# Ledger of designs, part 219: peptides against a protein of PDB entry 3EFO

Target 1, 262 residues: chain A of PDB entry 3EFO
Amino acid sequence: SQLADLYKSCETDALINFFAKSAFKAVLHQPLKVIREILVNQTAHMLACYRKNCASPSAASQLILPDSMKVLPVYMNCLLKNCVLLSRPEISTDERAYQRQLVMTMGVADSQLFFYPQLLPIHTLDVKSTMLPAAVRCSESRLSEEGIFLLANGLHMFLWLGVSSPPELIQGIFNVPSFAHINTDMTLLPEVGNPYSQQLRMIMGIIQQKRPYSMKLTIVKQREQPEMVFRQFLVEDKGLYGGSSYVDFLCCVHKEICQLLN

## One batch from the design tools (peptide; made by RFdiffusion4, then SolubleMPNN)

Design b2_p27_8_s1 (from b2_p27_8, 11 letters changed)
Fold by OpenDDE base, seed 1:
Structure b2_p27_8_s1 (fold): chain B 262 residues (1-262), chain A 27 residues (1-27)
Amino acid sequence: as target 1 above (262 residues)
Amino acid sequence: SYVLLDMSKLEEQLEELLDEALAERNA
């Protein structure tokens, strides 16, 4: 059917780019609450239409996602929680305006990374491999007190260190004896010159080369105040200012789909 | 083709789904 073909051709990254730009344009003329409601409604309607017209009958307790949209809900939730659509007191008006303008000019690849950051377990690096470590989900549940993680969203780069991160890695990266000696005011990693340091720098370079903007590095220690800023980029988690977790969002969407079809 | 998610086991199913999706996107 024509509808089935349409859903097959729809790519999540393109849709999110479109919805983001549309919503961010609407901010100038409509209340934020209304914009968020429209986005949720559009998501539910698209999925309801697919369930009705393109999928085989299934139990009401199931959620059906087209393959091309299997990750659409998580990105939509990220969009809904963005500071442009969900204002946060800690984000200045200028910063919000800046992000709005940036997204309006972003291509599909850039907006994808912006809304859902890349989170890499750096503590698992193989210094003999040129491959990047596999990214993990952007949630606190994927962090480890014994781990070191690199997060990048195209605008910001964070190096997060667990309180129990390996001293050997700390020495390798920072040339200091322990976690307590790490200077979080640094915006550049020291050139220590060992294989691990070189590998990390290479990874950071690869990430930066793919992006149009230079990302500032922020070093974050677990349980210190700046970690709160870092946690805002763990986009699957429940937000502090009314943003839902990914799971909660899916439940909400499912409920709305059921209401549309009943 | 489509994905079926049981809402009663959503977290478990999403973990597998998203891990796979992220791996594909970063390859």
Scores: peptide ipSAE 0.435, ipTM 0.905, DockQ to the pose 0.857
Fold by OpenDDE base, seed 4:
Structure b2_p27_8_s1 (fold): chain B 262 residues (1-262), chain A 27 residues (1-27)
Amino acid sequence: as target 1 above (262 residues)
Amino acid sequence: SYVLLDMSKLEEQLEELLDEALAERNA
């Protein structure tokens, strides 16, 4: 069917870019609550239409996602949890305005990374490999106290260190003997010159090369206060400012789909 | 093709789904 073909041709990244720009434009004219509701409704309607017209009958307890949109919900939730769409006093007006303007000019490739960051387990680096480590889900559940993770969203880069990060890696990256000695005020990694350090720098370089903006590096220690900033980028988790977890969002979407079809 | 997610086992299925999706994006 024409509709089925349409869904096959849809790209989640393009849709998210469109929805983001549409929503961020609407911020100037509509209440944030309304905008969020519209986004949820649009998501539900799109998926309901697919279920009705393009998918085989399945149990009501199941959520059906076209392959082209299999990650649409997670990105939509990320959009909904963006500071631009959250009217929280903890978020400065300037920050919201800044992010709004940035997204309004972002291409598809930039916006997808912005809303769902790349989170890389750096502690698993193979210094002999030229490949980037496989990204993990942006959730606290994917972090480990023994791990070191690099997060990038096109605007910011974070190096997160678990409290039990391997001393040898700490030494390799920072040239300090222990976790406690790491200076989190630094915005650049020292040029230690060992293979691991070089590999990490290379990875950071690769990530940076693909982005139009220079990403500032923030070093984050687990359980320190600045980690709260980092946690904001763990977009699948419950937001610090009241946003839903990805699971909760899916439940919400599913419920709305059922309401539309029943 | 489409993906079926059982809401009763959502967390488990999402892990697989998103891991695959992330892997595809890294390729």
Scores: peptide ipSAE 0.436, ipTM 0.905, DockQ to the pose 0.862; fails the geometry check
Fold by OpenDDE base, seed 5:
Structure b2_p27_8_s1 (fold): chain B 262 residues (1-262), chain A 27 residues (1-27)
Amino acid sequence: as target 1 above (262 residues)
Amino acid sequence: SYVLLDMSKLEEQLEELLDEALAERNA
């Protein structure tokens, strides 16, 4: 069907870019609550339409996602949790304005990375490989106290270190003997010169490539105060300011779909 | 093609779905 063909041709990254820009433009004329409701409704309507017209009948307890939109909900939830769309007093007007303007100028590739960061397990690096490690989901559940993770969203880069990070890796990256000796005020990694350090720098370089902005590096130790900022980029988790987890969002969308179809 | 998610097993199914999706996007 024509509708089925339309869904097959849809690209999640393009849709998110469109929805983000549309929503951020609407902020100037519509209440934030209304904008969020519209985004949820649009998501539910698209999926309800697909279920009705393009998918085989299934149990009401199931959520049907077209393959082209299989990750659309997680990105939509990230958009909904963005500071521009949140009515929280903790978020300054200047910060909202700044991020709004940034997103309004982002291309499709930039916005997808912005809303859903790349989180890489650096502690799993094979120094003999030039390939990037496989990204993990942006959730605290994927972090490990024994791990080291690099997070990038196109604007910021974080190197997160677990409290039990391997001393060998710490020495390899920072040339210090232990976790306690790492200086988190530094914004550049030292040129230690060993294969691990070189590979990490290469990875950071690859991530920086094709990005319009130079990402500032922030070194984050687990359980220290700056980790709270880092955790805001774990976008699948519940936001610090009351945003829904991805699971909660899907439940919400599913309920709305059921309401539309019943 | 489409994906079916059981709401009662959502977390488990999402892990597989998102891991696959991330692998595809980073390939």
Scores: peptide ipSAE 0.436, ipTM 0.906, DockQ to the pose 0.857
Fold by OpenDDE base, seed 2:
Structure b2_p27_8_s1 (fold): chain B 262 residues (1-262), chain A 27 residues (1-27)
Amino acid sequence: as target 1 above (262 residues)
Amino acid sequence: SYVLLDMSKLEEQLEELLDEALAERNA
């Protein structure tokens, strides 16, 4: 009962903030491999304890997550795949240091967005709606070659364009006739003045609102080299440099839990 | 309250779980 109450009081965003700061502090004193192992072990231990003490018996093939931690694993995987804990050659030492310091000062809301970005299907915008489009999961499987997506993590903003993006939307956003004419060197959208452009700018404004840092906009064309950078923010996918997919991570955690309880 | 995930149907179950979580996050 007391343990059950404890788990009910836990909040995933707060936990991730705590683990992130703890891990990023530990980077100065411990090997990255060890830090990652500790995070996985801590995740497994918390969930194993819950299974043992707070949940009804279930099949070994099932993973039990308390409601308060139902998305803890996905965020933990995002943390494990962060450039601070998983060094990537495309990320400079300065960038790693910068991100480390930023996270060390982030509040719960900031770290939540930082580790799991918002990915918005811009091509589905209703220009008559004042609501933000529903975010989709940060995975390539949620992208469409016919789609346009806005990704934001509190530090960076990306506008991703599929190779088959609708010309009318391209014209609406960029005032150019086709995908090929889009200049990816620009960091600001033109003020085209049509309803779609205005709506997109409004959305970007809402996302930027209440964020401590101004997010630089990067325009990304599908199948161009800069897309590789964008794909790193699809945090549920398998990383290019050793990071697991969310599914694979859950399998790993499940295996560890089973080992702890056997 | 807790969530049960069948490891054999993990992807399918995660879609529902994460969609709900994302909706809550954006609310």
Scores: peptide ipSAE 0.445, ipTM 0.908, DockQ to the pose 0.814

Design b2_p27_8_s2 (from b2_p27_8, 11 letters changed)
Fold by OpenDDE base, seed 4:
Structure b2_p27_8_s2 (fold): chain B 262 residues (1-262), chain A 27 residues (1-27)
Amino acid sequence: as target 1 above (262 residues)
Amino acid sequence: SYVALDLSKLEEQLEELLDEALAERNA
């Protein structure tokens, strides 16, 4: 059907870019609550239409997503939880305004990364490989106290260190003997010169080369206060200020779809 | 083609779905 073809042609990244820009424009004239409601409704309507017209009959307990939109809900949830649409006390008005303006000019590739960051387990780096580590889901559940993770969203880069990070890696990256000795005030990694350090720097370079803005590096220690900033980028988790977990959001979307089809 | 997610098994199914999606993005 023509409708089925339409859904096949829809790409999630393009949709999120469109929805983000539309929503961020609407912030100037509409309450944030209303904007969020509209986004949820639009998502539900789109998916309800697909289920009704394009999908085979399925159990009411199932959420049906076209292949082209299989990750639309997670990105939509990220958009809904963005500080522009969900005000957070720790985010200044200036920062919100800045992010709003940035997104308004972002291309499709930039916006998708901005809303759903890359989270890379760099503690598993193969110094002989030129490939980036496989990204993991942006959730605390994917972190390890023994791990070191690099998070990038096109604007910020975080190096998160677990409390039990391997001392040899700490030494390799920071040239310090232990986790406790890591200086989190630094915004640049030292040039230690060992293979692991070089590989990490190479990876960071690759990530940076693909982005239009120079990403500020923040070093984060697990269980220290600044980790709270890092956790804001774990977009699948439940937010502290009213943001839903991805699972909760899916349930919400499903309920809305059912209401539309009933 | 479409993906059917069972809400009772979301965590498991989402893990597979998103892992695949992330793999595709990294390829």
Scores: peptide ipSAE 0.323, ipTM 0.856, DockQ to the pose 0.814
Fold by OpenDDE base, seed 1:
Structure b2_p27_8_s2 (fold): chain B 262 residues (1-262), chain A 27 residues (1-27)
Amino acid sequence: as target 1 above (262 residues)
Amino acid sequence: SYVALDLSKLEEQLEELLDEALAERNA
């Protein structure tokens, strides 16, 4: 059917780019609450139409996603939780305006990274490998107190260190003996010159290479105040200011789909 | 092709789904 073909041809990244730009334009003319409601309704409507017209009959307890949109909900939730659409007291008006303008100019590849960051377990690096470590989901549940993680969203880069990070890695990266000695005011890693340091720098370079903007590095220690800023980029988690977790969002979408079909 | 998610087992199913998706995107 024409509808089935449409859903197969739709790519999540393109849709998110479109929805983001449309929503961010609408911010100038409509209340944020209304914009968020529209986005949720559009998401539910698309998925309801698919379920009705393209999918086999399924149990009411199941959420059906076309393969091309299998990760659409998570990105939509990220969009809904963005500071442009969900105001946060710690984010200035200027910063919101800046982000809005940036997204308006982003291509599909840039916007997908912006809304859902890459989170890399740096503590698992193989210094003999040229491959990037496998990214993990952007949730606190994927962090470890014994781990070191690099987060990048195309605009910012964070190096997060657990309180129990391996001293040998700390020394390898920062040339200091312990977690307590790490200077979080640094915006550049020191040139230590060992294989691990070189590998990390290479990874950071690879991440930066295809991005249009230079990402500033922020070093974050677990349980210190700046960690709160870092946690805002863990986009699957429940937001502090009314944003839903990914799971909660899916449940909400499912409920709306059921209402549309019944 | 589509994915059917059981809401009662959503966390488990999403873990598998998103892990695969992330692997594809970062490869």
Scores: peptide ipSAE 0.312, ipTM 0.853, DockQ to the pose 0.805
Fold by OpenDDE base, seed 3:
Structure b2_p27_8_s2 (fold): chain B 262 residues (1-262), chain A 27 residues (1-27)
Amino acid sequence: as target 1 above (262 residues)
Amino acid sequence: SYVALDLSKLEEQLEELLDEALAERNA
């Protein structure tokens, strides 16, 4: 059917880019709450239409997603939780305005990374391997007190250190004896010269080279105040300022779909 | 084709779905 073909052509990254730009444009003349409601409604209507017209009958307890939109909900939730649409006190007006303008000019590839960051467990690096570590879900559940993680969203880069990060890795990266000695005011990693340091810098370089903007590095220690800023990039988690977890969002969308079909 | 997510098992199903998607997107 024409409708089925339409859904096949509706790629998530393109949709998110479109929705983001549309929403961010609307910020100038509509309340944020209304914009968020519209986005949720649009998502629900699209999925309800698919369920009604394209999908086989399914149980009411199931959320049906076309393959082309299988990850649409997670990205939509990220969009809804973005500081442009959901103001956060730790984000200045200028920064929010800046991000809004940036997204308005982003291509599909840039916007997908911006809304859902890349989170890399760099503590698992094999210095003898040229392979990049696999990204993990942007959730606190994927962090560990013993781990070191690199987060990048195309604009910002964070190096998060668990309170129990291995001293040998700390020494390798920062050339200091312990977690307590790490200076979080630095924006550049020291050139320690060991294989681990070199590999980390290489990874950071690769990430940076693929992005149009220079990402400033922020070093974050677990349980220190700046970690709160970092946690806002864990987009699947429940937000501190009204953002839903991904799971909660899915339930919300499902409920709305059911209401539309009933 | 489509994906059917059981809301009672979302976390488990999402692990598979998102892990695969993230691997493709972050490569």
Scores: peptide ipSAE 0.333, ipTM 0.861, DockQ to the pose 0.746; fails the geometry check
Fold by OpenDDE base, seed 2:
Structure b2_p27_8_s2 (fold): chain B 262 residues (1-262), chain A 27 residues (1-27)
Amino acid sequence: as target 1 above (262 residues)
Amino acid sequence: SYVALDLSKLEEQLEELLDEALAERNA
């Protein structure tokens, strides 16, 4: 059907870019609550229409997503939890304004990374490989106290260190003997010159490539105060300031779809 | 083609779905 073909032609990254720009434009003349409600409704309507017209009958307990939109809900949830649409006390008005303006000019590739960061387990790096480590889900459940993770969203870069990070990796990255000796005030990694340090720097370089802005590096120690900022980028988790987890959001969308089809 | 997510098993199904999606984006 023509409608089925339309959904096949839709791409999540393009859609989220469109919705983000539309929502961020609307911030100037509509309440944030209303904008968020509209986004949820639009998501539900699109998926309800697909279920009704394009998908085979399925159980009421199932959420049906077209292949082209299979990850649309997670990105939509990220958009809903963005500081522009969900104001956070720790985020200044200037920062919100800045992010709003940036997104308004972002291409599809930039916006997808911005809303769903790349989280890399760098403690698993193969120093003999030129490939990037496989990204993990942006959730606390994917972190490890024994791990070291690099997070990037096109604007910020974080190096998160677990409290039990291997001393040998700490030595390799920072040239210090232990976790306690790491200076989190630094915004540049030292050039230690060992294979691990070189590999990490290479990875950071690859991530920075083709990005319009230079990402500031923030070193984050687990259980220290700055970790709270880092956790805000774990976009699948429940937000501190009212944002839904991805799972809860999917349930919410499903419920709304069912209501539309009743 | 579409994905059917069982809400009772959402976490398990999301592992496969998002792992695949992440792999595609990182390629």
Scores: peptide ipSAE 0.363, ipTM 0.869, DockQ to the pose 0.794; fails the geometry check

Design b2_p27_8_s3 (from b2_p27_8, 11 letters changed)
Fold by OpenDDE base, seed 4:
Structure b2_p27_8_s3 (fold): chain B 262 residues (1-262), chain A 27 residues (1-27)
Amino acid sequence: as target 1 above (262 residues)
Amino acid sequence: SYVALDMATLEEQLEALLDEALAERNA
């Protein structure tokens, strides 16, 4: 059917870009609460329409997602939790305004990364490989106290270090003997010159080359106060300031879909 | 094609779904 074909052609990244720009434009004219409600409603309506008209009959206990939109909900939740739409005390008005303006000019490739960051397990690096490590889910549950992770969203880059990060890696990256000696005030990695350091720098370079903006690097130690900023980029987790976890959001969307179809 | 997620086991199913999606995006 024409409708089925339409859904097949609806690419999630394009949709999120569209919704983001629409919502961020609306911020100037509508309350944030209303904008968030509209986004949820639009999501539910699209999925309800698909379920009704394009999918085979299914149990009410099932959430049906077109293949092309299978990750739409997670990205939508990321959008809803963005500081532009969900104000956070730690984010200044100027920063929110800045992010809003940036997103308004972002292409599809940039916006998808902005809303759902790339989180890379750096501690698993093979210095002989030219491939980037496989990204993990943006959730605290995917972090390890023994791990080192690089997070990038096209604007910011974070290097997160677990409290039990391997000393040899710490030495390799920072040229210091232990976790405690890492200076988190630095915004650049030192030129240590060993293969691991070079590989990490190469990875950072690759990530940067694909982005139009120079990403500021922030070093984050687990359990230190600045980690709270980093945790805001773990977009699948429940937010501290009213944002839902991904699972909670899906439940919400499902309920709304059911209401629309009943 | 579509994905059918059972809400009773949503978390478990999402793990597989999102892992697959990430793999596809990283490929």
Scores: peptide ipSAE 0.373, ipTM 0.875, DockQ to the pose 0.884; fails the geometry check
Fold by OpenDDE base, seed 1:
Structure b2_p27_8_s3 (fold): chain B 262 residues (1-262), chain A 27 residues (1-27)
Amino acid sequence: as target 1 above (262 residues)
Amino acid sequence: SYVALDMATLEEQLEALLDEALAERNA
């Protein structure tokens, strides 16, 4: 009963914040490979303990997650794929050091957004509504060539445009006639003054107001070179440099749990 | 309360789970 109560009180966002800070501190004196292995082992041990002591008997083919930790594996995989723990050639040592320092000072609300960004379908905006559009999962599968998406992680903001995004929306946002005319070097949206432009700016403002750091805007066109940077924030997808997909990670965790309980 | 995921149909179950979780976080 005491263990069950502990798991009920465990909140995923708090755990990820703790694990992130612990791991990022360890980077100074432990190899990255060892740190990643420790995080996976800790995840497996925690879930194995729950299955053994708190869950009803279940088949070996099932993965059991407490309700409070139902999305913990997603965030853990995001942590494991972060450039601080998984070296990437395109990320400099200085950039990694900067991100490490930022996370070390982040609260629970900031770290959860940092590891799993908010991805909003801007092309579905209702100009008469003050509500934010419903976020979609951070995966390439949720993007559309006909869509426009805003991604924010508390440090960066990206406006992604599909190659077939509606010309009327492009005109509304950028005051240009087509996708080809969009200038991706700009870091501020023009004040076009129409309802759609105003709504988008309002949404961006709301997102920014909730965060302690000023987010730089990057405009990204689908199939152009800068899109590669944007894709790194689609955290559910398989990474280019050894990071697993969420599904693959869960399979790995499940196997380790089974080994611990056998 | 806990979630039981069958590894044989993991992808399908994860879609439902993550969609629900995302909806809860955005509400």
Scores: peptide ipSAE 0.368, ipTM 0.878, DockQ to the pose 0.892
Fold by OpenDDE base, seed 2:
Structure b2_p27_8_s3 (fold): chain B 262 residues (1-262), chain A 27 residues (1-27)
Amino acid sequence: as target 1 above (262 residues)
Amino acid sequence: SYVALDMATLEEQLEALLDEALAERNA
């Protein structure tokens, strides 16, 4: 059907870009609560329409997603939890305004990274490989106290260190003997010159080269106060300031779809 | 083609779905 063909052509990244720009424009004229409600409603309506008109009959306990939109809810939840739509006390008005303006000019490739960051397990680096490590899901469940992770969203870069991160890697990256000696006020990694340091710098360079804006590096130690800021970028998790987990959001969307189809 | 997620086992199904999606995006 024509409608089925339409859904096949609707790619998630393009949709999120569109919804983000639409919502961020609306911020100037509508309450944030209303904007968020509209986004949820639009998501539910699109998926309800697909279920009704394009998909085979299914049990009410199932959530049906077109293949082209299989991760749409994830990104929509990220959009809903963004500081522009969900104000956070740690984010200044100026920063929110800045991010809003940036997104208004972002292409599809930039916006997808902005809303769902790349999280890389640095502790698994193969110093002999020229390939980037495989990204993991942006959730605390994917972190390890023994691990070191690099997070980038096109605007910010974080290097997160577990409390039990290997001393050898700490020495390799920071040229200090232990976790306790790492200076989190640093915004640049030292040029230690060993394979680990070189590989990490290369990876950071590759990530930076693909982005139009220079990303500031923030070093984050697990269980220190600044870690809370980092955790806000773990977008699949429940937000500190009213954002839902991805699972909770899917449940919400499913409920809304069921209500629309009853 | 579409994905059917059972809400009772959503978390388990999402792991496979998102792992696949991330692999596709990182390729």
Scores: peptide ipSAE 0.409, ipTM 0.887, DockQ to the pose 0.881
Fold by OpenDDE base, seed 5:
Structure b2_p27_8_s3 (fold): chain B 262 residues (1-262), chain A 27 residues (1-27)
Amino acid sequence: as target 1 above (262 residues)
Amino acid sequence: SYVALDMATLEEQLEALLDEALAERNA
């Protein structure tokens, strides 16, 4: 049907870009609470319309998502949890204004990465491979105390180190003997010159080359205070300042869809 | 086509769905 074809063409990344720009424009003249409510309502209405007109009859206990929008809710939740819309107290007004302006100029690919960062397990690097490691879900549940992870969202780059990170990798990356010796004030990795260091630098270079803005590197140690900033980029997790987990958001959306169809 | 998620087992289904989706996006 014409409607079914429309939903097939409604790609998640394009929708998120549209909703983000619309919402960020609205920040200038509407309360944040109202903007968030509108975004949730729009999501629910779109999915309710699909269920009514395009999907086969299903149990009320089921959430129906078209394939083109199967991950729309997770990205929508990321948008809702963004500092521009949540106005987290630890983020300055200037920073929020800056991010708002950046998003207003972002293309679809840039906004996708901005709202859902790439999280790479660096500790799994194969120095003999030219391939990037497979990204993992942006959740604390995917981190390991024994792991080292690189996170990038197009504006920031974080190198997160678990408290039990392998000493050999620490030495390979930082040329220091242990986790305790890592200086987190540095914004550049040392040129150690071993294959692992070279591979990591190559990966960072590849990530940077695909983005229009230079990303500052922040080194983060697990259980240190700066880790709190890093955790804000684990966008699937429950937020500290009113953001929901992805599961919670889906439950909310489902409830609203049911209300619309009853 | 569409995905049907049972709310009773949402967490388990979401893990599978998102893992698959992430793999597709990284390909």
Scores: peptide ipSAE 0.387, ipTM 0.889, DockQ to the pose 0.882

